Peptides against a protein of PDB entry 6RGO. Designs and how they scored, part 36

Target 1, 392 residues: chain A of PDB entry 6RGO
Amino acid sequence: MALKLLGFNQDATCFSVISSNKGVTIYNCDPFGKCFELEKSTSNDEELDFLVEMLFSTSLIAVVDKTIGASKRKKLKIVNTKRKATICELTFPHEIMDVIMNRKIICVVLKSDQIFVYDISCMKLLRTIDVRGEKLKSTSKFRNSEAVGDIGVRVSLSTDNNSILCYSSYSKSDKENAPLNDIVVFDALKCIQINVLPAVHQSNIVCIACSPDGMLMATASEKGTIIRVFKTIDTENDEPILVNEFRRGSRPSRISEMKFNHDNTLLACVGESDTIHIFALPVTTTEADANEDDTLQQSSHSLSSSINGLQYISKGLANRFGKIIVSKIPTQSQQRHVAYIKIPENAKYRIGFPKDTTNTIHICGEDGNYLVYSIPRNEVGPCTLVKSNTFD

## One batch from the design tools (peptide; aimed at target 1 D11 K82 I120)

Design b2_p10_3 (made by RFdiffusion4)
Pose (drawn by RFdiffusion4):
Structure b2_p10_3 (pose): chain A 327 residues (1-135, 151-284, 335-392), chain P 10 residues (1-10)
Amino acid sequence: MALKLLGFNQDATCFSVISSNKGVTIYNCDPFGKCFELEKSTSNDEELDFLVEMLFSTSLIAVVDKTIGASKRKKLKIVNTKRKATICELTFPHEIMDVIMNRKIICVVLKSDQIFVYDISCMKLLRTIDVRGEKIGVRVSLSTDNNSILCYSSYSKSDKENAPLNDIVVFDALKCIQINVLPAVHQSNIVCIACSPDGMLMATASEKGTIIRVFKTIDTENDEPILVNEFRRGSRPSRISEMKFNHDNTLLACVGESDTIHIFALPVTQRHVAYIKIPENAKYRIGFPKDTTNTIHICGEDGNYLVYSIPRNEVGPCTLVKSNTFD
Amino acid sequence: SIDEALEEES
């Protein structure tokens, strides 16, 4: 089958790709190279490694499952790339759905909507967050820098009226203090959430409305959450998969089950800005590095890696600059 | 150690 289940780095330095053949490879961007290659851990052809989230450019990797079910739901391994050794093997009562890391805090998301927060220096569990214990699945996002700030979708106070709903809660994982609770920002479920690297901004995706809403995160007034801007969906409602924020928080990238990738600018310093054509029934992931604000890195399941430029003052499409092919 | 892995670059 195709080389599916791509994962993208925080710093846009490299990306995680599960080659359907054997193990998982991690490439670099500049210069492009085979950075790390995981050996054989397989027994059948279509069984897939699912979840890999990494540090910036380091040797520290978070790896989850290999087998379809033998040791998948309840595993987390911490591996150094230079020596291929497992350090700490944590076990969890449920199935892992997502793992997000930063320089200070490690988050592990379970299928039962439990979020385990760890101080990474000693792996002490800071707090267990019973989201489904209070009231598709929960989508969680986190800031990259320090003062790492956690964002998760929570159910509303209409559990009695119906089973599924999605509001937003802002949480400071550094001090384990809940900062702001946002109301039902959508009339539908929440599909994907993106938080700014500095933790000041946040994006929301709806399944039905397909309109991205941006709210201030922490400095927002206590009385009411402050809405920043909205973005035109285009000609057709489409499911969104992954969104990213620029380092200067002037740009927002959007990708999903669509023909095109949309680029939204920010009035921090309207409907559409830059659009990147994309093959229809193939899936891609997004990133952009810290070095420049004009370059957008693209990861594709077709086997191609592309680097596009952004037009500052033109509403035109992006310009391709650099490309390379996968393995 | 975890500290060493945090400090080490690939």

Design b2_p10_3_s1 (made by RFdiffusion4, then SolubleMPNN; from b2_p10_3, 6 letters changed)
Fold by OpenDDE base, seed 4:
Structure b2_p10_3_s1 (fold): chain B 392 residues (1-392), chain A 10 residues (1-10)
Amino acid sequence: as target 1 above (392 residues)
Amino acid sequence: SLQELLSEKL
């Protein structure tokens, strides 16, 4: 039977799938089992298409039925799974492309390149972000470019209450075909732009992950060869801080999903390749732990070794087409994965990090496998399978 | 209410 994966919830306690026969099913990860089922609204042999975003392990889901005609693709339902009741229904001017939420905010992405930001507690509209309107302010030419294909605004939201929203925006280049290669960092609660990361890739951004705390963001382009990790809020001399640059591979392959673990020590990515890659992030030593060990007075003498400060002349090549974030990381020193999982070729997988076990990853496949892997800490190698379940 | 749902576990 054809399964379509909708993904894990924010804490990887549940995942959702579309079964062609049943409709939407939500599975609990531990104990493994069905926790909710939404029957298909039609008896027709139409290919089921849904968006489902679950709020953690709560009875709150956002549902978009995309199976039935252009009118229903514009309807968001907020459903209580426990009561099996629709609590709120919103209709949008355009097709819903994505829905993301946390305990404070729900964001609805439209095919019009608009992001509607709501207070989830009352479904009050806080902001409409018009990514196209921002482009039109920067680029004088109205191209009615119907987005040819699967290129649209990508979003990621922090899972915490700070509600840091990262979204792809059009570069300010006067090119009629400006790529979606800028990132805007947005405080979704205060409805303010915090930061703008210009031209983080050369091509459209197709995947974004925000860290749970909203302090880090990972980006991947259509090429999916390089993953960049940035600080979201902090800047150095008004320039974006590139924390890491990871090489997934040399061959182009689309990344469909990235996730940080809950302590920001790991970044996982999955996509069209036979491999889930897991990268280690440097532990940011918070300055707090540096203060205790200063008591050892040992008077070791002032050897004034003249470290010749190689002035790295940051020749900011301000190319005519905007500031490109030039990686300071040499291509030879690009970090590889620290761990990996082999998955079946052509099987779509989704990933999630459980909150309580930072070195465990949950994965689920359109092959009907739910798998739990242990991530090695001190060695580079394959992850170890800890638990497996099947679903249909 | 929506607020009640934010506290209701599955």
Scores: peptide ipSAE 0.347, ipTM 0.901, DockQ to the pose 0.833
OpenDDE base, seeds 1, 2, 3, 5: peptide ipSAE 0.217, 0.156, 0.155, 0.116; ipTM 0.876, 0.867, 0.865, 0.838

Design b2_p10_3_s2 (made by RFdiffusion4, then SolubleMPNN; from b2_p10_3, 5 letters changed)
Fold by OpenDDE base, seed 4:
Structure b2_p10_3_s2 (fold): chain B 392 residues (1-392), chain A 10 residues (1-10)
Amino acid sequence: as target 1 above (392 residues)
Amino acid sequence: SIQELLSEKL
């Protein structure tokens, strides 16, 4: 039977799937089992298409039925899974492309390149972000909306209450064909732009992940060869801080999903390749732990070793088409994965990090496998399978 | 209410 994966919830306690025969099913990860089922609204042999975003392990889901004609693709339903009742229904001017939420905010992405930001508690509209309107203010030429293809605004939201929204925006280049290669960092609660990361890739951004705390963001382009990790809020001399640059591979392959673990020590990516890659992030020593060990007075002498500070001349090549974030990381020193999982070729997988076990990853496949892997800490190698379940 | 659901676990 054809399964379509919708993904894990924010804490990887549940995942959602579309089954061609049943409709939407939500599975609990531990104990493994069905926790909710939404029957298909039509008896027709139409290919089921849904958006489902679940709010953690709560009875709150956002549902978009995309199976039935262009009118329903514009409707968001907020459903209580426990009561099997629609609590709220919103209709949008355009097709819904994505829905993301946390305990404070729900964001609805439209095919019009608009992001509607709501206070989830009352479904009050806080902001409409018009990514196209921002482009039109920067680029005088109306592109007709017939951008043929799977390239639209990408979003990621922090899972915490700070509600840091990262979204792809059009570069300010006067080119009619400006790529979606800028990132805007947005405080979704205050409805303010915090930061703008210009031209983080050369091509359109197709995947964004925000860290749970909203302090880090990972980006991947259509090429999916390089993953960049930035600080979201902090800047150095009004320039974006590149924390890491990871090489997934040399061959182009689309990344469909990236996730940080809950302590920001790991970044996982999955996509069209036979491999889930897991990268280690440097532990940011918070300055707080540095203060205790200052008591050992040992008078070791002032060897003034003249470390010749190689002035890396940051030749900011301000190319005519905007500031490109030049990697300071040499291509030879690009970090590889620290761990990996082999997955079946052509099987789509989704990933999630459970909150309580930072070195465990949950994965689920359109092959009907739910798998739990342990991530090695001190060695580079394959992840170890800890638990497996099947679903249909 | 939606607010009631923010505390309801499945």
Scores: peptide ipSAE 0.434, ipTM 0.918, DockQ to the pose 0.839
OpenDDE base, seeds 1, 2, 3, 5: peptide ipSAE 0.412, 0.345, 0.401, 0.189; ipTM 0.917, 0.912, 0.913, 0.869

Design b2_p10_3_s3 (made by RFdiffusion4, then SolubleMPNN; from b2_p10_3, 6 letters changed)
Fold by OpenDDE base, seed 4:
Structure b2_p10_3_s3 (fold): chain B 392 residues (1-392), chain A 10 residues (1-10)
Amino acid sequence: as target 1 above (392 residues)
Amino acid sequence: SLEELLKEKF
């Protein structure tokens, strides 16, 4: 059977698949089993295409049926899985490309490069973000909409209640073909732009991950060779803070998904390569835990060792090209993965981090495998398979 | 309500 993966929910407690025979199936991860099934609306042997976003382990799903004609591709259904009932149906002016949610917000991405932000509690429209309209304010030239159908606005939403939305935007370059290589950080609740990260890659951004708390974001371009991690809100001298730059590989390979774990210590990526890569993030010690009153005695030894002068290399000329975030990280010091999982070649996989086990990763494949891996803490190496299940 | 669904786990 042809399986198509829709992915994990926000806490990796469930994953969604399209089965060519059954329609949409949602699996629970532990205990492993089917928790919901949405039957095909048609008896035709048409290739099923759906968007399904599940709200954690709740009975709420957002569904877009993309199988049948241009009209259904514009309809979002909010479904109660327990009642098997459509609660809300929204129709959009353009095809729905993506749907993301948390406990507060639903974001709907359209083929028009518009993001519709809704309050999930009442389905009230809070904001329409027009990424093209923002570009048109910055650049007088209309892009003809015939830009190759695979490059669109990418989005990621924090899984917490702060509802930090990261989305790709067009650079301010006067070039007719300005890439989607800027990131906007947006408070989806307040509907306020928090930050703009200009030209985070040289080419279009094809993958974004927001951390669960919304404090970090990871970006990958069409090349998928470098992953950059930024602070979302914090800036240093009005410039974006690059936390990490990871090298996935030297060969170009599209990254389809990235995820942070729940404590922001790990970033995983998956895509067209035979390898899921897991990177370690530096633990940002929040200064708050330093108040343990360890009154231990003032032993006086003044070891005066002269750490020699870091030469301040001068502020070279900012050329008029949109400020590419120049990685200060030398190419030789680009961090590699700390762990990896080998997957079948050409198998599409999705990834999720469970909340309760920060060193565990859930993966599922279009090959019908659901796998749980343990991530090594203190060594660079392969992940250990802990549990396996199959689905159809 | 949609708010009730946020509480309705499987």
Scores: peptide ipSAE 0.085, ipTM 0.819, DockQ to the pose 0.816
OpenDDE base, seeds 1, 2, 3, 5: peptide ipSAE 0.076, 0.082, 0.068, 0.073; ipTM 0.815, 0.821, 0.809, 0.822

Design b2_p10_3_s4 (made by RFdiffusion4, then SolubleMPNN; from b2_p10_3, 6 letters changed)
Fold by OpenDDE base, seed 5:
Structure b2_p10_3_s4 (fold): chain B 392 residues (1-392), chain A 10 residues (1-10)
Amino acid sequence: as target 1 above (392 residues)
Amino acid sequence: SLEELLKEKA
């Protein structure tokens, strides 16, 4: 049967899939098993497409029926899975492209490049962010929405209650064809813009991940060769802080998803390649005050590989248009993966990090495999398969 | 209610 992956929930305790025969199915990861099914309401042989956003392991889900020909592409349903009942239905002026949530906020991304921010507790609209509105002041020409292929506004939301929203924005170039290569950091609770990271890539951003705490973001362009990690809130001399630049590969390949683990020590990426890459983030050892205490001399030659965290102050070359393009970290200082998982090239995979096991990754494939891998701590190499299950 | 679902311990 053709499976389509929707993804993991925020803590990788559940994942959702579209089964061609059954509609939307939600699986629990541990114990592994089907926990919810939303049956197809129509007997038509139309290719099923859905957005399903879960709220952790709760009985609350947000559902959008994106099936072709369905007038439902503009409707968000909040569903109680235990009662199999719609609690709330919202209708939008444009097609829903994405839905993300945490315990406080729902963000709805429209094909119009608008982000609707709601208080989840009452479904009150807090803000409409018009990502085009800053551009419309400079260029009256609506890009015909038909020519905007797979490139739209990307969003990521922190899974914590701080509700840090990162979204891609159009570069403030007077060019009608400005790329979606700026990042805006937004406090979704207070409805305040916190930061703007200009021109983080040369091309459109196609993938964003926010850390669970909202303190870090990872970005990838349509090239998918380089991943950049930035601080979200902190700035140095009014410039964006680039924490890491990772090399996924030399060949262009689309990154479909990135995730931080719960403690911000790992970043995983998956996409159209045969490899899930896992990168290590430098742990900022807070210099805890080494108070003076006792002398135990045990001479363990810990090879302190001095990872000279050369804070490359990215001397932004002002281009002829006064825009700072984040300078590429020299290719020699681009870190590679510390771990990897090989996956079938023809199978789309999704990734999730469980909360309780920071060195474990959950993956699921359109091949019907749910797999749990252990990430090596001390060696660069393949992850070890710990558990495997199948679903239909 | 929506508020009751948000009170579910996950």
Scores: peptide ipSAE 0.351, ipTM 0.915, DockQ to the pose 0.548
OpenDDE base, seeds 1, 2, 3, 4: peptide ipSAE 0.320, 0.091, 0.090, 0.343; ipTM 0.893, 0.808, 0.805, 0.899

Design b2_p10_4 (made by RFdiffusion4)
Pose (drawn by RFdiffusion4):
Structure b2_p10_4 (pose): chain A 327 residues (1-135, 151-284, 335-392), chain P 10 residues (1-10)
Amino acid sequence: MALKLLGFNQDATCFSVISSNKGVTIYNCDPFGKCFELEKSTSNDEELDFLVEMLFSTSLIAVVDKTIGASKRKKLKIVNTKRKATICELTFPHEIMDVIMNRKIICVVLKSDQIFVYDISCMKLLRTIDVRGEKIGVRVSLSTDNNSILCYSSYSKSDKENAPLNDIVVFDALKCIQINVLPAVHQSNIVCIACSPDGMLMATASEKGTIIRVFKTIDTENDEPILVNEFRRGSRPSRISEMKFNHDNTLLACVGESDTIHIFALPVTQRHVAYIKIPENAKYRIGFPKDTTNTIHICGEDGNYLVYSIPRNEVGPCTLVKSNTFD
Amino acid sequence: FSEEDFSITP
C-alpha cells in the first residue's frame, strides 16, 4: 500500500513517515537525509505503526505501537536515535490516540479521553484529566515553546439533551491550572485543534460549519473570551485534518480533504490569502520553520516533499522552490 | 538546528 501515516515535527526540521514496507523512517529538511530508520518489527503486510511525536531536532522520540494489537494500546517507549535503545516504557490503561511533546511537558491522549500530563524531566505524572469522566474523538493541541499551554475540546452542559458536543478549555499544564473555558464555539463536533507556538492563539475546526474560528488564549478577558477573526471556507464544506500557526503568528495553514491548502494571514500586527494546489485523493501534512516567514514545508503521502514560498502582498498561489522525493 | 542528546530520570 501507499506510504501512509505522516507525522510532522514542531520546529519543521524533519518529519515522521511510516514506510509501509518496513519500520519507520525520519528524514531531515536541511540538508535532506535519512535521519533515523527503525528496524523490522513486523509480521504481516498491512499492519501499521500509528503514533510518533518527536522533540525538535534531538534524539528523543516518542513511539507507540507496531503490532495491530499485541502491544499497542498500552505502550509508550522513549528511544535515543543515535543508540537505538529504549529508556522508559510506560503502560496505560487505554488506547493511545495522540501524543504531543514540548521541551517541558509530555502529553499522552487516550481513547477514553484521558490526558496524562508529565513533567518530562522525571516522568512524574502531574495530573490525570478525566474529560469523558466529567460529562468522533477528542482533539488536543499544545504550545511548542516553554510556558507550554494545553488546549482540549470538552463536552457542554447538554449531555442530558444529547450525547455529543464540543466546547474548548484552555489549560496551563505548567502549573496544572485551568485558565479559560470557552463555550460552544460550534454547532457541530470539533475535528482538529491548533495552538500557537507561543501559546497565545488557538484555532478550531468544525465538521459541519467548516469555518475556522480564532480565540485569544490567556490574556483574554476573564468576563468573555475574545474572538479574533473568521476565515472563508471556500466553495464547499470540507473536513480539516491539521492546522499550524506561524512563529510570528501572522500566518495560518490549513489542510484537509480538499483540492487546495489555504493560507490565512493575521491582523495581530481576510477571507483567503495564499492557496497551494494539491492532488485530490492524497493526504498531506503541514509545517514551517523558524528561520523565515516566507517558506512553507509540505509533506505528502505520494512520496514528494515540497517547499513553497508565500506572497506577502498578492492573493496569488504559492511558488514552488525546493523539492525532493521520499523512500 | 543541531542535534542534542536528552536524558530522563525514571

Design b2_p10_4_s1 (made by RFdiffusion4, then SolubleMPNN; from b2_p10_4, 6 letters changed)
Fold by OpenDDE base, seed 4:
Structure b2_p10_4_s1 (fold): chain B 392 residues (1-392), chain A 10 residues (1-10)
Amino acid sequence: as target 1 above (392 residues)
Amino acid sequence: SKFEDVEIVP
């Protein structure tokens, strides 16, 4: 029977799956085992479709049952798994496409290109972001953009309490089909736009990852060949700071998920390819603590890889349309993965970084495998399998 | 329970 992966929670301590027979199952990673089950609402042989977002290792889950009819696809349930009770039910004007949360904020993404931002503590609506309405304000022409296919607003939220929300927005191009290739950085707590990164890719952004601290973001387009890492808040001369440009591959392949590890030293990506790629980020040495002579020889196995951190000052070139084009790193200087995991072809995998082990990655597959890999620090190569479990 | 009990008051 087909498993459908919903993904890891924010700290990779749990993952959720849809089992066609059982409904939603949440697994604990260590010790491995089932920790919660949500039964299917119907006896029918309908293909189960759910959104489930778990809040860390808590009793709180957000659930959207997408199996039954257009009406239920608009309902968000907040469930306490310990009490086995629905705490809150919200109904939206449009189908829910995504739900993301941290300890402070829930963001609900609608098919209408709206993002509803809630205070999690009281489910109070803080903001409705209308990405389409922002486009319409920027573009004088009313476009009935029928959402042609799988391209919608993408979001990522910092896992910390700062609650930095990164979302894809429509570029200010006068072209009828403006791509979702801008990024907005938004303080979800204060409900303030912090930054706008214009035209970070040539095509629609299909994957975004925010770092746990919200200081970095990674973006991938429909092509999935290049991953760009930016600073979220900091700018140089009012221009976006491109920290890294990684090459996943030469062939187009959709990236479905990206994650930073908890110390912002690694970025992993997974998608339609047979390979999970792990990239090293340059450690930003804050210059501040260079002065105190204190001899503590703690063997910080710093990734002493000679990544000449060429600060590529992205001189934004204003294109013919007054848009900043982020400077591309030359293909010869594009960084490759430092580590990889081979996965079965056509198997959907999800990734998570555990908090306590920055060089460990958790992965789970629709093939029923939960795998823990060790990431090599000092060499480029395959990750080492440390633990394996199966689920059904 | 291993899980932190989170209360939401809607």
Scores: peptide ipSAE 0.386, ipTM 0.917, DockQ to the pose 0.715
OpenDDE base, seeds 1, 2, 3, 5: peptide ipSAE 0.376, 0.384, 0.383, 0.051; ipTM 0.914, 0.916, 0.917, 0.741

Design b2_p10_4_s2 (made by RFdiffusion4, then SolubleMPNN; from b2_p10_4, 5 letters changed)
Fold by OpenDDE base, seed 1:
Structure b2_p10_4_s2 (fold): chain B 392 residues (1-392), chain A 10 residues (1-10)
Amino acid sequence: as target 1 above (392 residues)
Amino acid sequence: SKEEDVEIKP
């Protein structure tokens, strides 16, 4: 049976899948089992397509039926899973491409490169962000929407109440085909732009992850060879701060998802490759906790010594054209993964970090496997399988 | 885990 993965919720307590015969199923991770099912509305053997975003381990889901007809693809349903009832239905002018939420905000991304920002508590529209309209203020030419295939606006939202929204925007280049290679950082609650990171990649950004606290973002281009981590809010001399540059691989491969763990110590990456990569982030030791137990320091030094050499605050070179070029970290300073998981070739996987266990990762595959791995702390190597379950 | 019942008032 063809399974299609929708992903984990924000804290990896649940994941959602599309089953061709049943519709949308939500699984609980611990204890493992089905917790909700949305039945197929049509008897036709049509390929099911849905967007489903779940609010943590709550009765709240956002659902978009993409299976049949241009009208359904424009409808967002807010559903209470416990009552099995639609609470709210919104209709948009264009097809819904993505839906993301936290306890405060719902963001709806349209095929028109518009982002609708809602207060979740009352479904009130706070802001419409027009990413194309922002480009048009700088560049006179519309890109015809039909010719842009799988390249659209990408978004990520902090899982905390600060509600930091990171989205891809079009560069101010006079080129007719300006890439989606800028990042805008937006306060979704106050509806203000906080920061703009220009030209963070040479090609279109296809994946963004915001940290749970909204202080970090990870970005990957359509090449998927390099992942960059930036500060979201902090700047140095009005320039973006590049914290890390990670090498996923030498071969181009699409990255489908990235996630930070809950303490910002790990970044995981999954996509079309046979490998989930896990990267270590430098722990900013706040000087305050340095006073307790001397004994644990010796084993952490081997990983930290590899991290300390990378305080190349790469000052952006303002070129003669006033473009901040994010200076490339020297290829020798590009960090590789600290841990990895091998996955079947051609199987799509999704990733999640549980809140209570920062060294554990949840993964699920279109092969029907739900797997829990332990991440090694003090060594570079494979993750250890701790738990496995199957779903259909 | 107990599912948290979230009420939206649209």
Scores: peptide ipSAE 0.284, ipTM 0.885, DockQ to the pose 0.806
OpenDDE base, seeds 2, 3, 4, 5: peptide ipSAE 0.267, 0.277, 0.276, 0.191; ipTM 0.880, 0.885, 0.884, 0.855

Design b2_p10_4_s3 (made by RFdiffusion4, then SolubleMPNN; from b2_p10_4, 7 letters changed)
Fold by OpenDDE base, seed 4:
Structure b2_p10_4_s3 (fold): chain B 392 residues (1-392), chain A 10 residues (1-10)
Amino acid sequence: as target 1 above (392 residues)
Amino acid sequence: SKFEDVEIKV
């Protein structure tokens, strides 16, 4: 059967799949098994296409049926899985491209480059962000929407209650073909723009990950060779802080998903390559006042010791258009993965970090494998398979 | 149920 992966929930306790014969199935990771099924809307042999976003380990899911007709692709259903009831249905002016949520906020991304921000508790619209309208205010030239294929606004939301929304925006270049290479950091609760990171890549951003606490953001372009990690809120001299620049590879390969672990010590990426890469982040020692006393020798030999986190202060050079260009870390100073997982070629995988085990990663494949790996702590190498399950 | 029941008042 053709499986299509929808992904893990925010805490990697569940993952969602489309089975061509069954519709949407949600699996629980531990204990492994089916926890919810959504039947097909039609008996037709049409290729099933859905968006499903699950709110943690809750009864709440957001569902978009994209299988049939342009009208259904514009409908968001909020479903209580315990009650087996639709709570509400929202209809949008354009096709829904993505849905992301946390305990406070639902964000709905449209093909129109609009982001609708809702208070999840009452489904009240808090904000409509018009990324094109913002571009038009900054650049007089309307891009005809037709010709730009799979390139749209990308979003990521912090999994905490602070609800930091990171989204890709059009650069303020007077070029008709301005790339989606700026990032806006947005407080989704207060509906305020916090920060703008200009030109974080040379090409369109195709993948964004926000850290669970919203303090970090990872970005990848269409090339997928370099991943950049920035602070979301903090700036130095009104310039964006580049925390890390990771090299996934030398060959271009699309990154489909990135995730931080829950303590911001690891960043994983997956995509079209045969390898999931896991990068170590420098532990920002918050100078908690070293009050002397409690000698609890928790020998957490974290990988922190060998990564001299040279905070590369991005000296933003103003380009010819007055834009800050984030300084590139020299190729020799670009960090590699600390761990990896080999996956089947051409298999789409999704990744998730469980909350309780910061050195464990969950992965699932369109090959029907759900795998749990242990991440090595003190050495660069392969992850160790801890648990495997299959699904159909 | 293992799942937290979330109520939305629309």
Scores: peptide ipSAE 0.426, ipTM 0.927, DockQ to the pose 0.697
OpenDDE base, seeds 1, 2, 3, 5: peptide ipSAE 0.414, 0.424, 0.422, 0.313; ipTM 0.924, 0.926, 0.926, 0.892

